# Peptides against a protein of PDB entry 4N3Y, part 62

Target 1, 83 residues: chain A of PDB entry 4N3Y
Amino acid sequence: ETRDQVKKLQLMLRQANDQLEKTMKDKQELEDFIKQSSEDSSHQISALVLRAQASEILLEELQQGLSQAKRDVQEQMAVLMQS

## One batch from the design tools (peptide; made by RFdiffusion4, then SolubleMPNN)

Design b2_p17_8_s2 (from b2_p17_8, 11 letters changed)
Fold by OpenDDE base, seed 5:
Structure b2_p17_8_s2 (fold): chain B 83 residues (1-83), chain C 83 residues (1-83), chain A 17 residues (1-17)
Amino acid sequence: as target 1 above (83 residues)
Amino acid sequence: as target 1 above (83 residues)
Amino acid sequence: SSLEALEQQLEALRATL
């Protein structure tokens, strides 16, 4: 009977709409998660990069200090040998 | 005494070298961590993007299905009214 | 790399001490 068929189709339509709404929500949650995860990762990596850069500066300073100390030792040794 | 001063400087030089070596190691570990973290994050985000895209496709299919179902219901209703 | 250069310099310093 056509009327019963129409009612069945109407129910199916409602069910499909509910499924669509659910899927839309799920998609939005995933997008939000991606955004948050990306931002968090970016910030973390940036902080670690800064820390690495600080270590680089320290390395450069230590290298210069070592070079100077070496020169100082050599100079004093030369003075001793020449005295 | 100059000799004692030289020995002290030599010790300081060794200590500085040890510190430099330690700092170099720490820097390398940080760089490795950054690289690994970045790669892991990139892969995770890519996977989530693909999942979101799959949801998008499903949404489009559901929308088309809903539109068709709506048309079918309307057509049948028109037939009923015209009968 | 800069790090490799530093490693080489450090080794050179160790050799002289």
Scores: peptide ipSAE 0.057, ipTM 0.466, DockQ to the pose 0.014; fails the geometry check
Fold by OpenDDE base, seed 3:
Structure b2_p17_8_s2 (fold): chain B 83 residues (1-83), chain C 83 residues (1-83), chain A 17 residues (1-17)
Amino acid sequence: as target 1 above (83 residues)
Amino acid sequence: as target 1 above (83 residues)
Amino acid sequence: SSLEALEQQLEALRATL
């Protein structure tokens, strides 16, 4: 019956519109999430890289200090043995 | 007193070694974290991009379906009015 | 390699103390 077919098609059209609207929303949310996630990750990685570089500088300073301290200890030990 | 100075320097050297070892560990952990974080973010973003692309295809299909459904409803309404 | 060199130096210092 044609009237029943029209009503069925109207229902299907409404359901399709609902799904379209939902999918459009979901797509936009995903795009926003991708953008936000990439920005957050970029900032975090940049901060961690700077921290690692600071640690590298500290390591070089400590290495220099250790070498100097070792030499100073050996020199003072030599003086002690001669006294 | 030279002996006391030597003992002090030995303590300072041990403390410097402890700090150096700790800093080397911290630097390695940061580098590992940066690598892992970038890999995880890259995988997540890639997956989300693919999902967004799938949603785009679905949206295009739904738009086509909606247009067709609208035309079909209008055609059936015309038939109904003539019967 | 630079970190490996530091590790070797640290180990050498430990051995001499």
Scores: peptide ipSAE 0.052, ipTM 0.462, DockQ to the pose 0.013
Fold by OpenDDE base, seed 4:
Structure b2_p17_8_s2 (fold): chain B 83 residues (1-83), chain C 83 residues (1-83), chain A 17 residues (1-17)
Amino acid sequence: as target 1 above (83 residues)
Amino acid sequence: as target 1 above (83 residues)
Amino acid sequence: SSLEALEQQLEALRATL
């Protein structure tokens, strides 16, 4: 019967819509998760880069200090050798 | 005394070298951690992107199914109205 | 420097997202 066929197809259409809505929601959640994960990682890595930069500055300061200390020792040794 | 000054400066130089080596190690560890974190995040995000793409394909299939079902219902309704 | 390389890699990663 045609009426029965129509009713069946209407049900199938409703079921398909429900499935579509669910899948759309799932996709959106995945996209949101990707976005959030990316932003979190980006921020974390940026913070780590800043820490590394601080270490780099400290290294440069230490290197300069070493060079100065070396010069000072050499200078004092020269004075000692002449005395 | 100049000799005492030299000895003191030698000690300071050794201490500075020790500090430098430690800082160099710390910097390297930070860089390695950043690299590993970045690689891990990149791989994870790539996997999530692939999952999202699979969901997108499914969505397209469902949309096509919905369109077909709608057409089928409309066609059957037309037949019913004419009968 | 190695740090500059890391910064560039990070920027490249951000650009791909």
Scores: peptide ipSAE 0.043, ipTM 0.453, DockQ to the pose 0.034
Fold by OpenDDE base, seed 2:
Structure b2_p17_8_s2 (fold): chain B 83 residues (1-83), chain C 83 residues (1-83), chain A 17 residues (1-17)
Amino acid sequence: as target 1 above (83 residues)
Amino acid sequence: as target 1 above (83 residues)
Amino acid sequence: SSLEALEQQLEALRATL
């Protein structure tokens, strides 16, 4: 019966529509997830970059301090040897 | 003692260097993680897009089929009424 | 934009059903 076929096709259409809706929703959720995850990670990376930069500055300062301290020791020894 | 100060600064320098190395490593790992995660998600989204497109095609086909089926029913009824 | 277009098409289809 054509009537039965019509009803079957109507059901299939509804099912296909539901599938499309679900698929599009899932896609959107994934896109939102990526966006959010990327933003969160970006903030973490930025924080770590700042930390690394702070460490680099500290290293430079300490290296200079070490060099100066070494020179001071040598100068003191020179004075003592001249006494 | 200046000697003690030198030794202290040397230790601090080593510690700062270790911290820098660790921080840079952590940053790189985060960047790698983001890259990998983004690629994986991108593939999933692409798959879902294709699925949505397939569903859309199905919807169009089913809609056309439904319309045709409806017309066929109406034509059959018209013939019967004329008998 | 492509997603938005698909969403609009889906909504239009729902309205016709």
Scores: peptide ipSAE 0.056, ipTM 0.413, DockQ to the pose 0.017

Design b2_p17_8_s3 (from b2_p17_8, 10 letters changed)
Fold by OpenDDE base, seed 5:
Structure b2_p17_8_s3 (fold): chain B 83 residues (1-83), chain C 83 residues (1-83), chain A 17 residues (1-17)
Amino acid sequence: as target 1 above (83 residues)
Amino acid sequence: as target 1 above (83 residues)
Amino acid sequence: SVLDELEARLEAARALL
């Protein structure tokens, strides 16, 4: 009968709404996780980039120091050889 | 009347099911995105870590080499000055 | 020389960064 059909549909509707609410909650949790994960990864990558840049600067400084030291030694050797 | 109520509930049920299906799809897309993003980030971070480690090792080697070269030059200069 | 080799290594290091 129509009344029984109404009750059945009401039950099905409640069940669908319960599932919808649960799924929406799960979706929100995933969005929050994505946001946090992206921020953490971005910060970690940025830190590694800065470290790499610092190493590059140090290498450049060492190269300059080495080149200067080489020149200084060569100059001193030349003076000693001419004396 | 009961018949009108049945039709209304049928419509509401269809709407709820449509929303559920859409939300489930969106959730699945987010899960897929999280998986892919996590893999990509992990690989990128690992690569940067390896590069940073390589740079660190190289810097240490170069510093050691520079120190040794400096000592060797000083020794040679001392020998030349004493000869 | 050792100094020249070190300079070359430093240059190679920069290329890797």
Scores: peptide ipSAE 0.070, ipTM 0.403, DockQ to the pose 0.725
Fold by OpenDDE base, seed 2:
Structure b2_p17_8_s3 (fold): chain B 83 residues (1-83), chain C 83 residues (1-83), chain A 17 residues (1-17)
Amino acid sequence: as target 1 above (83 residues)
Amino acid sequence: as target 1 above (83 residues)
Amino acid sequence: SVLDELEARLEAARALL
């Protein structure tokens, strides 16, 4: 019966609309998650990069200090050997 | 005594070298971590982007289907009312 | 039919999530 068919189509239309609304919501949540995740990762990586840079500076200072210390030891040894 | 001073400097040199080696190791580990973390995040975000794109496609299809369903309902109603 | 296609699309949407 056409009447029954119409009612079935109306139901399917409602169901399709419900699914559409749900899917739209889920999509938006995914996009929000991607955005948030990207921001969090970016901040974390930036912090770690800064830490690595600090380590680099320290390494340079330590290398310079080590070279100076070596020279100082050698100079003191020379003095000792001369006395 | 100069001798004592030399020995002290030698110790300091060794300590500085140990610290240098440790710091170099730590720096490398940080860089490796940054690399790995970035890759992991990139892969995860890429997967989520693909999922979002799939949702977008389905949304478009659902909207089109919904429009067609609405038309079908209206046409069937017209037939029903004419009988 | 349009009806069958709509049902299939609804099922696909459910499977996606």
Scores: peptide ipSAE 0.126, ipTM 0.450, DockQ to the pose 0.088
Fold by OpenDDE base, seed 1:
Structure b2_p17_8_s3 (fold): chain B 83 residues (1-83), chain C 83 residues (1-83), chain A 17 residues (1-17)
Amino acid sequence: as target 1 above (83 residues)
Amino acid sequence: as target 1 above (83 residues)
Amino acid sequence: SVLDELEARLEAARALL
């Protein structure tokens, strides 16, 4: 009868809404996780990039020092050959 | 009347189910995105870590080599001063 | 020479960065 049908539909609606609420909560948690994970990854990558850049600067300084040392040694050797 | 109430509840149920389906699809897409993004980030970070480590090792070796080279040059210069 | 080798190694290291 119609009254029983109404009760059944009301129950089904409540169950659907409960499932919807749960699914929406899960979706929100995933969105929050994505946001946090993206921020963490971005910061970690940035830190590694900065570290690599620092190493590159050090290599450039060492190269400059080596080139200068080579020139100095060559000049000193030339002086010794003259004397 | 009860008949109109039944029709209203049926409509509400259909709308709730449509929303549920959409939300479940969105949730699945986020899960897939998280999985892919996590894999990509992990591999990228690992590659950067290995690259940074390799650079650090090379810097240490080059610094040691430079020190040795300076010693060798000094010894050669001393020999030239004697001859 | 040792200096030439170090220069080459520095260049190789820079290429990795």
Scores: peptide ipSAE 0.075, ipTM 0.404, DockQ to the pose 0.749
Fold by OpenDDE base, seed 3:
Structure b2_p17_8_s3 (fold): chain B 83 residues (1-83), chain C 83 residues (1-83), chain A 17 residues (1-17)
Amino acid sequence: as target 1 above (83 residues)
Amino acid sequence: as target 1 above (83 residues)
Amino acid sequence: SVLDELEARLEAARALL
């Protein structure tokens, strides 16, 4: 009957509104999370790239130092054998 | 003294080699981490974007349903008042 | 009906979130 039908529709309308508000909130939170996650990842990756580049420079310096040290050792060994 | 100098240089060479190997390992680990982090972030963001888009579609449907439900309630209320 | 469709959409919303 009509009165009970109206009450049922009112309940469904309230439930729909509650779900709508919840969904709007959840959507906004997801968008905020995506934005924050993207920014955090970008910063982290940039910092790690710079660290890797610094390590590359250090590696090149160490390789150069090793080559020089090897030559110096060989030269000193030759002197030692002649003494 | 030449012999002691050679031994010192050999120690320095070993230490430099150890540092080189460590730095090479650390650099590779950082590059691997950057790649993995980028891939993980990309997948996560893509999934969240799709979820947000699904929520948008659902919101539009709910809004349409709410508008229709409101009209239906008002119509039934009018019938109720006339009965 | 409109009410049945609304109920289905509400259930879909609960499953999604």
Scores: peptide ipSAE 0.122, ipTM 0.448, DockQ to the pose 0.088

Design b2_p17_8_s4 (from b2_p17_8, 11 letters changed)
Fold by OpenDDE base, seed 1:
Structure b2_p17_8_s4 (fold): chain B 83 residues (1-83), chain C 83 residues (1-83), chain A 17 residues (1-17)
Amino acid sequence: as target 1 above (83 residues)
Amino acid sequence: as target 1 above (83 residues)
Amino acid sequence: SPLDALEQQLEAARALL
C-alpha cells in the first residue's frame, strides 16, 4: 500500500544519500592526495634533474682537465728529457 | 497526501542515484589517474637513478685514470732524477 | 700540482653523487 511504499522509499533515499556522502568524501580525499603527491613528486624529480645536470657538467670539466693535465705533464717530461 | 509524497520521494531517489553514479565514476577516474601518475613518476625517477649511477661509474674510471697517471709521472720523474 | 688539483675536484664531484 501507499504508506508502506513511502516508508520504503524514505529508507532507500536515506541509504542512497549516506552512500553519496561517503563517496563524495572519498573523492575529496583522492583529490587532496593527488595534489599533495604531485607536488612531492615534482619537487623530488626537479631536485634529481638538477643534481644530474650538475654532475654532467662537473664530469665534463673533469675529463677536460684530466686530458689537459696529462698533456701538460707529458710535455714537461719531454722537456726534462731533452735538457 | 501520501501519493504525492511517494512521487516526490521517487524523484528525489532518482536524483540521488544519478548523483551517486556520477560521483562514483569521478572517484574511479581519480583512482586510475593516481595509478598512472605513480607509474609514470616511478619510471622517471628510476631513469634518473640509473643516470646518476652511470655518472658514478664514470667518476670511478676517471679516478683510476688520474691515479695511474700520477704514479706514472712520479716514476718517470724518479728515473730522470737518477740519470 | 695540476694532478693534485684534479684529485681534489674529483673527490668533490663524488660528494655530489
Scores: peptide ipSAE 0.075, ipTM 0.460, DockQ to the pose 0.821
Fold by OpenDDE base, seed 4:
Structure b2_p17_8_s4 (fold): chain B 83 residues (1-83), chain C 83 residues (1-83), chain A 17 residues (1-17)
Amino acid sequence: as target 1 above (83 residues)
Amino acid sequence: as target 1 above (83 residues)
Amino acid sequence: SPLDALEQQLEAARALL
């Protein structure tokens, strides 16, 4: 009868709402996870970039030192040959 | 003597070059790690986005279902009251 | 009505997307 049909539809609505709430929660958790993952990755990459930059500075210093040392060796060798 | 000084400088150059090569390797490894980390994060986030989109579709379906169910319940209730 | 509340909740959910 019509009354039974109404009751059935009411139950379906309740069930649908329950599923909706569950899905909303799941979606929120996913979004939060994405955000957190992105932030963590960003921070990690930034730290690695800083570390790489430190290495770059060291490389530049080493290059300068090597160039100077090379010049000094050449100069000393020239002096030695003249003496 | 000058000759000994030259030999010392030559050793220093070799040592500096060894350190340079090591630092170059370390820098390259860091850059590779950054790249890989970024790619992995990107893929993970993309997968999560797809999952979130699936949830969005489900939410839309639930919304449509709930709206229709509401209309159906209201209609059935009206019929019941007239009978 | 409770049914209207459900629709409102759904709309809020869609707004989060």
Scores: peptide ipSAE 0.093, ipTM 0.439, DockQ to the pose 0.113; fails the geometry check
Fold by OpenDDE base, seed 2:
Structure b2_p17_8_s4 (fold): chain B 83 residues (1-83), chain C 83 residues (1-83), chain A 17 residues (1-17)
Amino acid sequence: as target 1 above (83 residues)
Amino acid sequence: as target 1 above (83 residues)
Amino acid sequence: SPLDALEQQLEAARALL
């Protein structure tokens, strides 16, 4: 009967609403997760970039030191050869 | 003596070179790690974005279904009231 | 109607996303 059809449709409407609410929640959780993971990744990468920069500075210092040491050795050898 | 100084400086030069090479390698490894981690994060985020889009589509479909169900219920109730 | 109110609530919730 029509009454039974109405009651069935009312149930379906409630079920649809429940699924809608669940899906909205799930979507929000995904968006929050993406935001959080992106921020975490960004922070980690930034920290690693700083480490790379520190390594670059050390590299430059060592290269300068190496060049200076080479010059010092050559100078000392020249002095030795004079004696 | 000067000879001993020269030998000491030669050793220091070799040590400096060893550290330079090590530091260069470490820097390269860091750069490679940053690149890899960035790519991995990018891929993961892209996958999650697709999931969020799927959820949005489902949300739209459910909302449409809810509206249709509402109309169907109202129509059936009208028929019932006529009988 | 109650059904209209429900639809309005769902639409409002969606708008907040």
Scores: peptide ipSAE 0.066, ipTM 0.436, DockQ to the pose 0.092
Fold by OpenDDE base, seed 5:
Structure b2_p17_8_s4 (fold): chain B 83 residues (1-83), chain C 83 residues (1-83), chain A 17 residues (1-17)
Amino acid sequence: as target 1 above (83 residues)
Amino acid sequence: as target 1 above (83 residues)
Amino acid sequence: SPLDALEQQLEAARALL
């Protein structure tokens, strides 16, 4: 009967729309999560990169200073030995 | 009129199912993206952490070297003064 | 001394890590 078919299709349509709405909500939540996660990761990575760069600069300076200090001490020792 | 209503509902149901399928696909793609992005970020952060740890070890070694060098110089100077 | 100064710099550097 056509009337019974109409009622069946109306129910199926409501069920499909309910599922669509739920899926759309889930999708939006995932998009929000991706956005927040990407921002957090970006900031964390940037902070680590800057810290690593600072450490590299300091290491270079310390190595240079150590070399200079070694030379200075050697020079002082030479002066002491010559006196 | 009931026949026309059936045809209309059949079309609407097909459209709803098409949208549902598309939305489900989009959701799956986002889930896959989240998974891949989280893994990539985790690996990148781990690499940066390891690099930072290596720098810390190097700094500790340099500090130890400087302290030892200072002690050695002081000892040598003491020997020179006693001779 | 230059060595003392460097030790202080090292300590400061380690504090940044």
Scores: peptide ipSAE 0.073, ipTM 0.465, DockQ to the pose 0.746

## One batch from the design tools (peptide; made by RFdiffusion4, then SolubleMPNN)

Design b2_p18_1_s1
Fold by OpenDDE base, seed 5:
Structure b2_p18_1_s1 (fold): chain B 83 residues (1-83), chain C 83 residues (1-83), chain A 18 residues (1-18)
Amino acid sequence: as target 1 above (83 residues)
Amino acid sequence: as target 1 above (83 residues)
Amino acid sequence: LQEILEQVQELMQQSRAS
């Protein structure tokens, strides 16, 4: 009976050890994944922020261009009305 | 000739305005996308962090369990050797 | 995201120390 108990406990110990090793590996993989995901997201968002900033500059340039174009049209129309 | 110039400039003005409106829309869509992406990533990573923490707790429990199991086996073997 | 990354790094350091 005692021998049977020992054998049972030895099996349980081996099973527990296997589970521990598996869990250690899983945890490490998860941490690596989180780190990689965070870095990828950070880089992607930074790139998109730069694109947004470029669009902002372009919008300002376009607004200035439109204002100038409007003035030019108005000037030409004034000349037309005088002729 | 002057009338032709005015017509040309009016067309250019309309085209520039169309481009401005398009760019404004594109910028807004990009900003919305960045915001949504950031929020989604933050939530996802937070969930993964919680999973990693749960795994850490489990590992500690398993280590303790293994230590106890080892002690139990050693005790049973000692009894076996005495009998 | 930076804060989350720091938390992950802290967890990894604690795990290695244990």
Scores: peptide ipSAE 0.064, ipTM 0.486, DockQ to the pose 0.011
Fold by OpenDDE base, seed 2:
Structure b2_p18_1_s1 (fold): chain B 83 residues (1-83), chain C 83 residues (1-83), chain A 18 residues (1-18)
Amino acid sequence: as target 1 above (83 residues)
Amino acid sequence: as target 1 above (83 residues)
Amino acid sequence: LQEILEQVQELMQQSRAS
């Protein structure tokens, strides 16, 4: 009968709504995860970039020191040959 | 004496060179890590975006189904009132 | 990565607004 059909459709409607709400929740959780993961990765990369820059500065200083030390050794060797 | 001074400077030069090589290696490892981490994060984000898009499609389909089901229930209720 | 993050944020905003 029509009444039974209506009740069946009402059940189907409730089931569809439940599935919709579940999917909406799952989507929201996924979006939140993407956002948080992206922010964490961005922060981590920025920190590592700063460390790389610090290492670059140290390398430049060490190269300059090495060049100076080499020159100093060469000068002292020249003095030895002259004495 | 000058000879002893030269030997001291040679030692200092070797130490400086060792430190330079170590720092160069550390910097390279850091750069490689940054590159790999960035690529991995990019790939992960892309995959999650695709999943979010699939979820969006499902949501749209469910919304359409829900709307249709609601209309069907309303039509059947109208038939019941007429009988 | 920053460009990707911006694209993701834009996509999420569009999805919420639609």
Scores: peptide ipSAE 0.050, ipTM 0.479, DockQ to the pose 0.011
Fold by OpenDDE base, seed 4:
Structure b2_p18_1_s1 (fold): chain B 83 residues (1-83), chain C 83 residues (1-83), chain A 18 residues (1-18)
Amino acid sequence: as target 1 above (83 residues)
Amino acid sequence: as target 1 above (83 residues)
Amino acid sequence: LQEILEQVQELMQQSRAS
C-alpha cells in the first residue's frame, strides 16, 4: 500500500530530524564544555606559574641570606681565635 | 659572650639552610605538577576536539540522509496522487 | 596548550558561521 509507505517515510523523516536536532545540541554542549575547561585550565596554570616565580624570588633571597650568614659566622670565629 | 654569639649564628645558618632545601623541593614539585597538568590537559582537549570533529561528520551524514528522505517522501506522494 | 585553544576557538567560530 503506497499510502502506508508514505506514512512510514514520514515517520522516518521525523525521526531523522529529531536525531539531527539532538546531535546539534550535543555538539554545541561539547564545544561549550571544551571552551570552559580550556579557560579554567589556562587560568589555573597561569596562577601556578606566578607562584613558581614567587618561589624563585624567595630562593634568591634565601641564598643571599645564607651566604651572608656564613660570612658572619666565619668573621666571628676569626675574632674568637684571636682573643 | 662572643662564643654564644657564634653558636647562635651557627644555629641560624642551619635553619636557613633547612629552609632553602625545603623551598627548593617545593619549587621542584610545583614545576613538575605544572608540567604534568599541562600535558594532561593538552591530551584531554585534543581528544575532545577529535570527538567534536566526529560529531561534525555525523551531522553532515544526517543532513544528507534527511534531504534524501524528504525527496523520497515527495516522490511517493506524487505517485499516490497520480494513482 | 595555547595552540590547541586557538584551534578549538576557530572550530567553534566556523561552526557558528556556517
Scores: peptide ipSAE 0.049, ipTM 0.479, DockQ to the pose 0.011
Fold by OpenDDE base, seed 3:
Formats: sequence, C-alpha cells, structure tokens
Structure b2_p18_1_s1 (fold): chain B 83 residues (1-83), chain C 83 residues (1-83), chain A 18 residues (1-18)
Amino acid sequence: as target 1 above (83 residues)
Amino acid sequence: as target 1 above (83 residues)
Amino acid sequence: LQEILEQVQELMQQSRAS
C-alpha cells in the first residue's frame, strides 16, 4: 500500500538526515582540532627554539670564558715553574 | 701566592666546564624535543586530515542519497494523491 | 682542559714533595 511505502520512506529520510548531520559535525570538529593542534604546536616549538637560542648564546660565552681561563692557567703555571 | 692562584683557577675552570657541559646537554635535549614534537604533530595532523577527507566523501554520498530519496518520496506522494 | 688540570696537579704534588 502506497501509504505504507511513504511512511517507510519518511523513516529512511529521517535516518539519512540524522547521519548527515552527525557526519557534518564530526567533520567540523576534526577540522577545528587540526587547526588548534597545529597552532599550539607551532607556538610551543617557537618558544623552545627561542630557549635553544638562548642556550647557544650562553655556550658561546662560556667557551670564550674557558679559553681565557685556560690561558690564565697556562700563564700561572709558567710563573710557578720559573719561581 | 701563585700556587693559591692556580688552585683558584682550577676551580673556576672546573665550574665553567661543568656549566658548559650542562648547557650543551640542555640544548641538545631541546633540539631533540622540538624535532620529535614536530614530527609527532605532523603525523597526527596527517591522520586527522585523512579522516576528515573520508567524512567528506561520506557527506557527498549521503547528500546524493538524500536527494534521490526526496525524489522518491515526491513520486510516491503523487501516486497517493492520484489514487 | 682536563689535561691542563692534570698538569697543574702534578706540579702541586712535585712542589709539596720538594
């Protein structure tokens, strides 16, 4: 009977539409998550890079200081040997 | 006294070297962390993008199906009205 | 650096022994 067929199709349409809406939401959530995750990671990496750069500067300073200290020690050793 | 000066310089050198070694390790750890974090995020994002693409395909299929279902309902309604 | 430190230590020991 046609009436029964129409009712069946109504149900099918509702089910399909519900699934569509769900899928649309899921897609949007994924896109939002991707965007946020990427931004967060980028910021974190940038901060860490800056920290690494600070360490690099410190290393250079320390190396320079050590070189001078080495020279000073050598000089003092020479004095000691001559005394 | 020169001997005392040399001893002082020894301490200074040791302290400086220790700090240098520590800083070198810290720098390397940061660089490794940055690299790993970036790679992990990239892989995660790629996986999520693929998932989103799958959702997109499903959406297209569902929309097409819904359009057909709508047409079918309209046809059945017409038959019902004519009977 | 370690080599220099060792040399200094040796000199100190020699000085004490003399």
Scores: peptide ipSAE 0.053, ipTM 0.456, DockQ to the pose 0.099; fails the geometry check

